# Peptides against a protein of PDB entry 6TME: the designs that were tried, part 284

Target 1, 324 residues: chain A of PDB entry 6TME
Amino acid sequence: NRLKRAYIALQAWKKAFYSDPFNTAANWVGPDVCSYKGVFCAPALDDPSVLVVAGIDLNHADIAGYLPPELGLLTDVALFHVNSNRFCGVIPKSLSKLTLMYEFDVSNNRFVGPFPTVALSWPSLKFLDIRYNDFEGKLPPEIFDKDLDAIFLNNNRFESTIPETIGKSTASVVTFAHNKFSGCIPKTIGQMKNLNEIVFIGNNLSGCLPNEIGSLNNVTVFDASSNGFVGSLPSTLSGLANVEQMDFSYNKFTGFVTDNICKLPKLSNFTFSYNFFNGEAQSCVPGSSQEKQFDDTSNCLQNRPNQKSAKECLPVVSRPVDCS
Target 2, 324 residues: chain A of PDB entry 6TME as posed
Amino acid sequence: NRLKRAYIALQAWKKAFYSDPFNTAANWVGPDVCSYKGVFCAPALDDPSVLVVAGIDLNHADIFGYLPPELGLLTDVALFHVNSNRFCGVIPKSLSKLTLMYEFDVSNNRFVGPFPTVALSWPSLKFLDIRYNDFEGKLPPEIFDKDLDAIFLNNNRFESTIPETIGKSTASVVTFAHNKFSGCIPKTIGQMKNLNEIVFIGNNLSGCLPNEIGSLNNVTVFDASSNGFVGSLPSTLSGLANVEQMDFSYNKFTGFVTDNICKLPKLSNFTFSYNFFNGEAQSCVPGSSQEKQFDDTSNCLQNRPNQKSAKECLPVVSRPVDCS

## One batch from the design tools (peptide; made by RFdiffusion4, then SolubleMPNN)

Design b2_p27_1_s3 (from b2_p27_1, 17 letters changed)
Fold by OpenDDE base, seed 1:
Structure b2_p27_1_s3 (fold): chain B 324 residues (1-324), chain A 27 residues (1-27)
Amino acid sequence: as target 1 above (324 residues)
Amino acid sequence: SKKIILSKTEKELREKLEKELSELYSG
């Protein structure tokens, strides 16, 4: 039966623990898996008279170990939360059998290997959190074809370009931060109709920001700091009617920071420090508003404190990048 | 340790998802 399969899976997992400092699995004994700490049972969707393992929550258990293939026997699991552990290895492909997977959180572990493509096999997946691991390689374009509400990828070792399929994403929050992504932000980004928060912090992204960013009407957080972006800020950024937090710091931007950007109606914080901007509107000056916070530090601005030297600025400012 | 990424959306989203899941299994 289903619980028997779950028992096999959970016992295999327990055996795969190298360390359980909080003795989380101490009561993982016997056939009554529904009594196991961190294991949650519910009536099966296809048969309410049958009790099945529907969820796993081992968050913050600091367990060292790996995920054995036998976890594929947990076919009724819809919630799999094992963040903040020390699990290592790869995500088993056998998890493809967990067709009810709804939330998958393996963040803050020691997983390695390529993107866990098994996540693409789950038709009902809504939440994917794989941040703070050591996943590497390129993102499969198909990840953004899925109807996900949230995609957390930050603090991994992902590389290559961001797939153009990003525009197909229905996610409200997407994090790319602290990876090794390179290339340009795809122009299709403007098609992300449900996007509220997107974070690109600390990658190797470059090129000009696409004008299509200005089409992100629902965005409240846009952080592209610590990359290699060049050129001027797109004038279309004036279209970010709901942006509250915007950060372009630590790039190679040039040009003039316009009034239309700094006067965005919901803007609370706008950081454009550590670039090569050579001008800013009065509305962009730190202290110009009580309601908005600006940081223009370390640019090429005249008559502003803490700016780059002429020696640093001239070579860059004199060779503006044409983003048209 | 896991760095907390402050997101206004995240908390609300999680709550929504959890609610939906609960409803799915309770109904």
Scores: peptide ipSAE 0.019, ipTM 0.577, DockQ to the pose 0.782; fails the geometry check
Fold by OpenDDE base, seed 4:
Structure b2_p27_1_s3 (fold): chain B 324 residues (1-324), chain A 27 residues (1-27)
Amino acid sequence: as target 1 above (324 residues)
Amino acid sequence: SKKIILSKTEKELREKLEKELSELYSG
């Protein structure tokens, strides 16, 4: 009996709660699991005459506890949303039995350990949100082989390089922000055919931006701020026909910011402050357009306010990094 | 509450999720 298994799982989970400040699980009593707060039932896909637990929504419940292995008994769950709680520990490997998993949101919790590789075992997963946790280690390359619509990884402790398999991703949104990623952005990034938004903020990424970024014709948001990128902006950025928000601030870029970038047709905001740019086109000057906002603060630009001193600029500008 | 980076895409996705959950509840 599927509901009996669900009962066992949910009671085990209730027992794993250390704190339930809103008494979310107060009605988690008895065999009628479909009446449990935050538990959603639906007809089984393989047998419409059978009712099964298809979804969990405990978002914003502020529950402290852990995920017990008995959750693997919830084999019919397709939606698992438990964000904004205080769950700790690791994601149980037993969740591999949840083969219908479609949306998995454990964001804003206290999970630790390596990337939850159990997520890779779910063949139908479309949405993965593990942001605002303490996951650590390498990002498995296989994550980008999955047909995900969204990948939220920001605000964790992930390190090492971004896998080259990123180019295989079909995701429209990917966030890497506020981790410890290092190395270069893979050249394969240009192959992300469905990409709309990508955020690299606040990592330890370095090297030159790959020219292939210019192939991201569907991207509307590109934020690479607060890293260690060097060299000139790729001329191929002129290919970003749909970019609206672009941020390269707080890096070590040099060279000239060109008209081809600043005149991008959909560009609304372009921030390239806190770099070592030594020139910019007139179209890049803040205030030059009513439709576009620019920030050129703290570069090495002549005849512009709030720039770095010659002392700061000269050592860097005189030794430009060749990205060719 | 968690800090949320709300992009257009994220907002749309969240709306879809909410709709799906609502449908599950009504089903």
Scores: peptide ipSAE 0.015, ipTM 0.555, DockQ to the pose 0.482
Fold by OpenDDE base, seed 5:
Structure b2_p27_1_s3 (fold): chain B 324 residues (1-324), chain A 27 residues (1-27)
Amino acid sequence: as target 1 above (324 residues)
Amino acid sequence: SKKIILSKTEKELREKLEKELSELYSG
């Protein structure tokens, strides 16, 4: 009995709650699991006459606890949304049994350990949100082999380089922000054919930006701020026909911010502050456009306010990094 | 607490999720 298995799983989970401030699981009593708050039932895909637990939504329940292995008994769950709780521990490997998993959101919890590789086992996964946790270690390259629509990894403790497999991703949104990623952005990034938004904020990324970024025709948001990028901005950025928000602030970029970048047709906000740019086109000057917002603060620009001192600029500007 | 800066894409995805959940519940 599938509902019986669900009952076992849900009761085990309830027992794994340390705190339920909103009494979310107060009605988690009895065999009628479909009446449980946050539990959603639907006809089984393989047998419409059978009712199964198809979804979990415990978002914003502030529940403290862990995910017990018995959750693996929820084999019919396609939607698992438990963000904004205080669940701790690791994602159980037993969840590999949830082969229908479509959307998995465990964001804003207290999960630890390496990347939950169980997510890689779900063949139909389209949405993965594990942001705002304490996941650590390297990001498995295989994550980008999956046909995901969204990959939220930000605000964790991931390390190592961004996998080159990123180019294989079909995701429209990918967040790497506020981790410990290092190395260069892979050149394969330009192959992300469906990418709309990518965020690298607040990592330890370095090197030159790959020219291939300019191939991201569908990107509307590109944020690489607060890293260690060097060199000039790629001229190929002029190819970002749909970019609206672009942020390169708080890096070590040098060179000239060109007209071709600042005049991107859909550009709404371009922040390149806190770098070592030594020149900018007139079109890049803050206030030069009513339609576009620019921030050139704390660079090495002449005749602009709030720039770095010559003392700060000279050592860097005089030794430009050649990205060629 | 989770600092939510909703991108356009994220918002759309969330809406989709909510819709799907609602449909599951009503079905």
Scores: peptide ipSAE 0.017, ipTM 0.547, DockQ to the pose 0.437
Fold by OpenDDE base, seed 2:
Structure b2_p27_1_s3 (fold): chain B 324 residues (1-324), chain A 27 residues (1-27)
Amino acid sequence: as target 1 above (324 residues)
Amino acid sequence: SKKIILSKTEKELREKLEKELSELYSG
């Protein structure tokens, strides 16, 4: 019965293909769905004697089409990987029936619409990759209430602010890059206890960086480049004991880049170019260390090459933002 | 609460700006 449902779902999906350049679904014929290319069966969790469709892997198949509602019949699927295709439309709400969903990767497709809230209905979801699509609107706060290991949201059309609930996330990797997020980074960010990598690149984020960033002890990558951040770098950044890659470039930061930041023990690359910093410690100077790479280009630093003109700097430097 | 304290750099920038403007206006 379960495989019959799967058959119906998969045949409906095949019918929903507009293009299958690699003929991935060529063998999607007949009731033996477990033999279908990209379909993986396993014993059911509730009955090991029953074989069910447990996984879909159509990565890099370049398939054009959409996800039909019949996919909701794949109730035993725990792994759904269909990245690097040309699927369009929305994620069907019927996928709420896939209660075993563990990894959901629809990245690098042409999906549109709001955040696929159906993903929030999956109680066991650990991996969510929806990057490189055209999802739009607000990010639901509930996404961070989920026990996800990774959250990939980059290269979409998400807008509005980053939810305060971000601090509840247990994810090790979170990407916000190349969206239209605005507002401040929530202070609750410091509560992300498992965070290793976070990327904010290329949004409309603004305001001062919260001091709580310094509480991210496990962070190895922190990239906040290409935003509208203002003020000075928090002194608490000295707490980033494991940061290796840090990028604050292309913002509107001011103030002094301190030794405490540049001497972070694991720091390998620190880019703070294209800001309005008016001073830096000697330890921050490019070439000052053999172990660390710095970029201080296009700031308001004295006696450094490739800096902004006085005319460009003065209006900003003379009116520092108070982040207190 | 964080407040950026004006540094020597601000004064230097003003001086440079004034110099540049003076040169520009003087031809």
Scores: peptide ipSAE 0.000, ipTM 0.295, DockQ to the pose 0.008

Design b2_p27_2_s1 (from b2_p27_2, 18 letters changed)
Fold by OpenDDE base, seed 2:
Structure b2_p27_2_s1 (fold): chain B 324 residues (1-324), chain A 27 residues (1-27)
Amino acid sequence: as target 1 above (324 residues)
Amino acid sequence: DEEKIKEEEKKLAERNKKLLEEFLASR
């Protein structure tokens, strides 16, 4: 009996709660698991006459505890939303049995360990949110082989390079922000045909920006701020026909910020502050447009306020990085 | 676009020269 298995799983989970401040699991009593708060039942896909646990929503419950292996008995769960809790430990490998998993949100918890590779075992996964945890180590390349609509990885402890497989991603939103990613952005990034928003904020990324970024025609948000990027901005950025928000601040960029970038048709905000740019087109000057906001603060620009000193600029500007 | 690139390179060179002059003057 599927509901009996669900009962075992949910009771095991309740026992794994250290704190339930809102008494979310107070009604988790008896065999009628479909009446449990945060448990949602639906007809089984293979037999519409059978009721199964299809979803869990414990968002914002502030529950402290862990995910017990018995959760692997919830084999009919397609939606698993447990964000904004205090769950700790690792994601159980037993969740590989949840072959219908469609949306997995464990964001804003206290999970630790490597990337939860069990997520890669779910053939129908479309949404993965593991942000605001303590996941660490290498991001598995296989994550981008998944047909995901969104990938939220920000605010973790991930290290190493961004996999070259990123170009295979069909995701519209990808966040890498506030991790420890290093190396260059892969050239394959330009192959992300469905990408709308990508965020690299606050990593250890370096090297030149790949020219292939300019192929991201659907991107509305591109944020590469707070990294170690060097060289000039690629001229191919003029291809970002739909970019609205662009941030390159707090890097080591040099060269000239061109009209072709600043005149992008949908550009609303372009921040390139805290770099070593030594020139900008008139169209890039803050206040030059009523429709666009620019920030050129703390560069090596002449006749602009709040710029770096010549002493700070010269050592960097005199040694431009060739990105060719 | 090649002419535009050359113009930008020229402007960059001029700015670099100014930065150097400012640096030398600050010593």
Scores: peptide ipSAE 0.017, ipTM 0.409, DockQ to the pose 0.008
Fold by OpenDDE base, seed 5:
Structure b2_p27_2_s1 (fold): chain B 324 residues (1-324), chain A 27 residues (1-27)
Amino acid sequence: as target 1 above (324 residues)
Amino acid sequence: DEEKIKEEEKKLAERNKKLLEEFLASR
């Protein structure tokens, strides 16, 4: 019965393929779905004597098509990996029936529409990758209530603010990069106790950086480059004991870059170029350390190469934003 | 800005690929 349902689903999906350059679905013929390329069967969790479709892996198949609603019949699927294809349309709501979903990777496709809220219905979801698509609209705050290990949202069309619920996330890796997020980084960010890497690159984020960033003790990568952040860097950044890569470039930061930041114990790369910093500690100067790489290019620093003109600096530096 | 975005996109893609591989390997 379960394999029959899987057969129906997979045949419907095959019919939804517009192009299969590598003939991935060429052997998708007959009732033996477990022999299908990219289909993986395993004993059912509730009955080990029953074989079920437990996983789909069509990564890098360059398949053009869409996800038909019949995929909701794949109720035993825990792993769904279809990255690097040309699937279009929306994620079917019928996938809510896949209650065992553990890893969902639809990255590098042509999916559109709002955030696939069906992902929120999966109680056991640990990995969510929807990057490199055309998803749009608001990010549901409930995404951070999920017990996810990784959240990849980058290279989409998401808009609005980052939800305050971000502090509830247990994810080690979160990417927001290359979207249209706006507003401030929530102060609750400091509550992300398992966070190792967070990337905000290339959004419309603004305001001052919250002091609570300094509470991210496990962070190794913090990239906030290519946004509209203003004010001084928080002094609390000295608390980032494990940060290795830090990037604040291409913002509107002002003030002084302090020793306490540049002397972070595990810091290997710190880029603060293309801002309006008007001072830096000697420890922040590129070439000052053999173990650390700094970039202070295109700021308002005195006696440094490749800085902005006085004409560019004066209007901004003379009107510093008070983040207090 | 466009050139910077392209460069960062490439860097991000490479980093994210590595992160995914590491994540999967750690499980």
Scores: peptide ipSAE 0.013, ipTM 0.457, DockQ to the pose 0.123; fails the geometry check
Fold by OpenDDE base, seed 3:
Structure b2_p27_2_s1 (fold): chain B 324 residues (1-324), chain A 27 residues (1-27)
Amino acid sequence: as target 1 above (324 residues)
Amino acid sequence: DEEKIKEEEKKLAERNKKLLEEFLASR
């Protein structure tokens, strides 16, 4: 009996709650699991006459606890939303039995350990949100082989390089922000044909930006701020026909910011502050456009306010990194 | 710059919230 299995799982989970400030699980009593707060039943896909637990929504419940292995008994769950709680520990491997998993949101919790590889076992997964946790270690390359629409990884402790498999991703939104990723952005990034938004903020990424970024025709948001990128901006960035928000601030970029970048047709905000740019086109100057906002603060630009001193600029500008 | 990091975190949070809402609404 599917509902009996669900009952076992949900009762085990209730026992795993250390704190339930809003008494969310107060009505989690008795065999009628479909009446439980945050538990949603639907007709089974294989038998519409049978009700099954198809979804969990405990978002913003401030529950402290852990995910017990008995949650693997919720085999009909397609939606699992438990964000903004205080769940700790690891994601149970037993969740591999949830083969219908479609949306998995465990964001804003206290989860630890390596990337939850159980997420890779779900064949129908479309949405993965593990942001604002304490996941650590390497990102498995296989994550980008998944047919995910969105991948939220930001605000964790992930390390190492971004896998080259990123180019295989069909995701429209990917966030890497506020991790410990290092190395270069893979050249394969240009193969992300469905990409609309990508965020690299606040990592240890370095090297030159790959020219292949210019192939991201559908990108509306590209944020690479607060990293260690060097060299000039790729001339191929002129190919970002749909970019609206672009941020390269707080890096070590050098060279000239060109008209071809600043005149991008959909560009609304372009921030390239806190770098070592030694020139900019007139179209890049803040206030030059009513439709576009620019920030050129703290570069090595001549005749612009709020620039770095010659003492700070000269050592870097005199030795530009050749990205060719 | 800690202040910049905080600003970027806020910006990211706002973007991500919007993206999540849009994504969920698309289903």
Scores: peptide ipSAE 0.008, ipTM 0.435, DockQ to the pose 0.127; fails the geometry check
Fold by OpenDDE base, seed 4:
Structure b2_p27_2_s1 (fold): chain B 324 residues (1-324), chain A 27 residues (1-27)
Amino acid sequence: as target 1 above (324 residues)
Amino acid sequence: DEEKIKEEEKKLAERNKKLLEEFLASR
């Protein structure tokens, strides 16, 4: 019965393929779905004597098509990996029936529409990768209530603010890069207890950095480059005891880059170029350390090479933003 | 009731992890 449902789903999906350049679905014929290329069977969790479709792996198949509603019949699927294809349309709501979903990777496709809220219905989801698509609109706050290990949202069309619920996330890796997020980073960010890597690159984020960033003791990568952040760097950044890679480049930061930041014990690369910093500690100077790499290019620093002109600096530096 | 739900969710997560391991081993 379960394999029959899987057969219906997989045959419907095959019919939804517009192009299969590697003939991936060429052997998708007959009732033996477990022999289908990219289809993986395992004993059912509720009955080990029953074989079910437990995984789909069509990564890098360059398949053009859409996801038909009949995929909701694959109720035993825990792993769904279809990255690096040309699938278009929306993620079917019928996938809410896949209650065992553990890893969902639809990255590097042509999906459109709002955030796939069906992902929020999966109680056991640990990995969500929807990057490199055309998803748009607001990010649902509920995404951060999920017990996810990784959240990949980068290279989409998401808009609006980052939800304050971000502090509830248990994810070790979160990417917001290359979207249209706006507003401030929520102060609740400091509550992300398992965070190792967070990337905000290339959004419309603005305002001052919250002091609570300094509470992210497990962070190894923090990239806030290519945004509209203003003000001084928080002094609390001295609390980032494990940060290795830090990037604040291409913003509108002002003030002084302090020793407390540049002397962070695990810091290997700190980029603060293309801002309006008007001073830096000696420990921040590129070449001052053999163990650390710094980039101070295109700031308002005195006696440093490759800085902005006085004409560019004076209007900004003379009007510092108070973040207090 | 909430505690029971959490326990069931935890059990489900453990089962899913096992399934993942088996899946990876079959590849």
Scores: peptide ipSAE 0.013, ipTM 0.399, DockQ to the pose 0.053

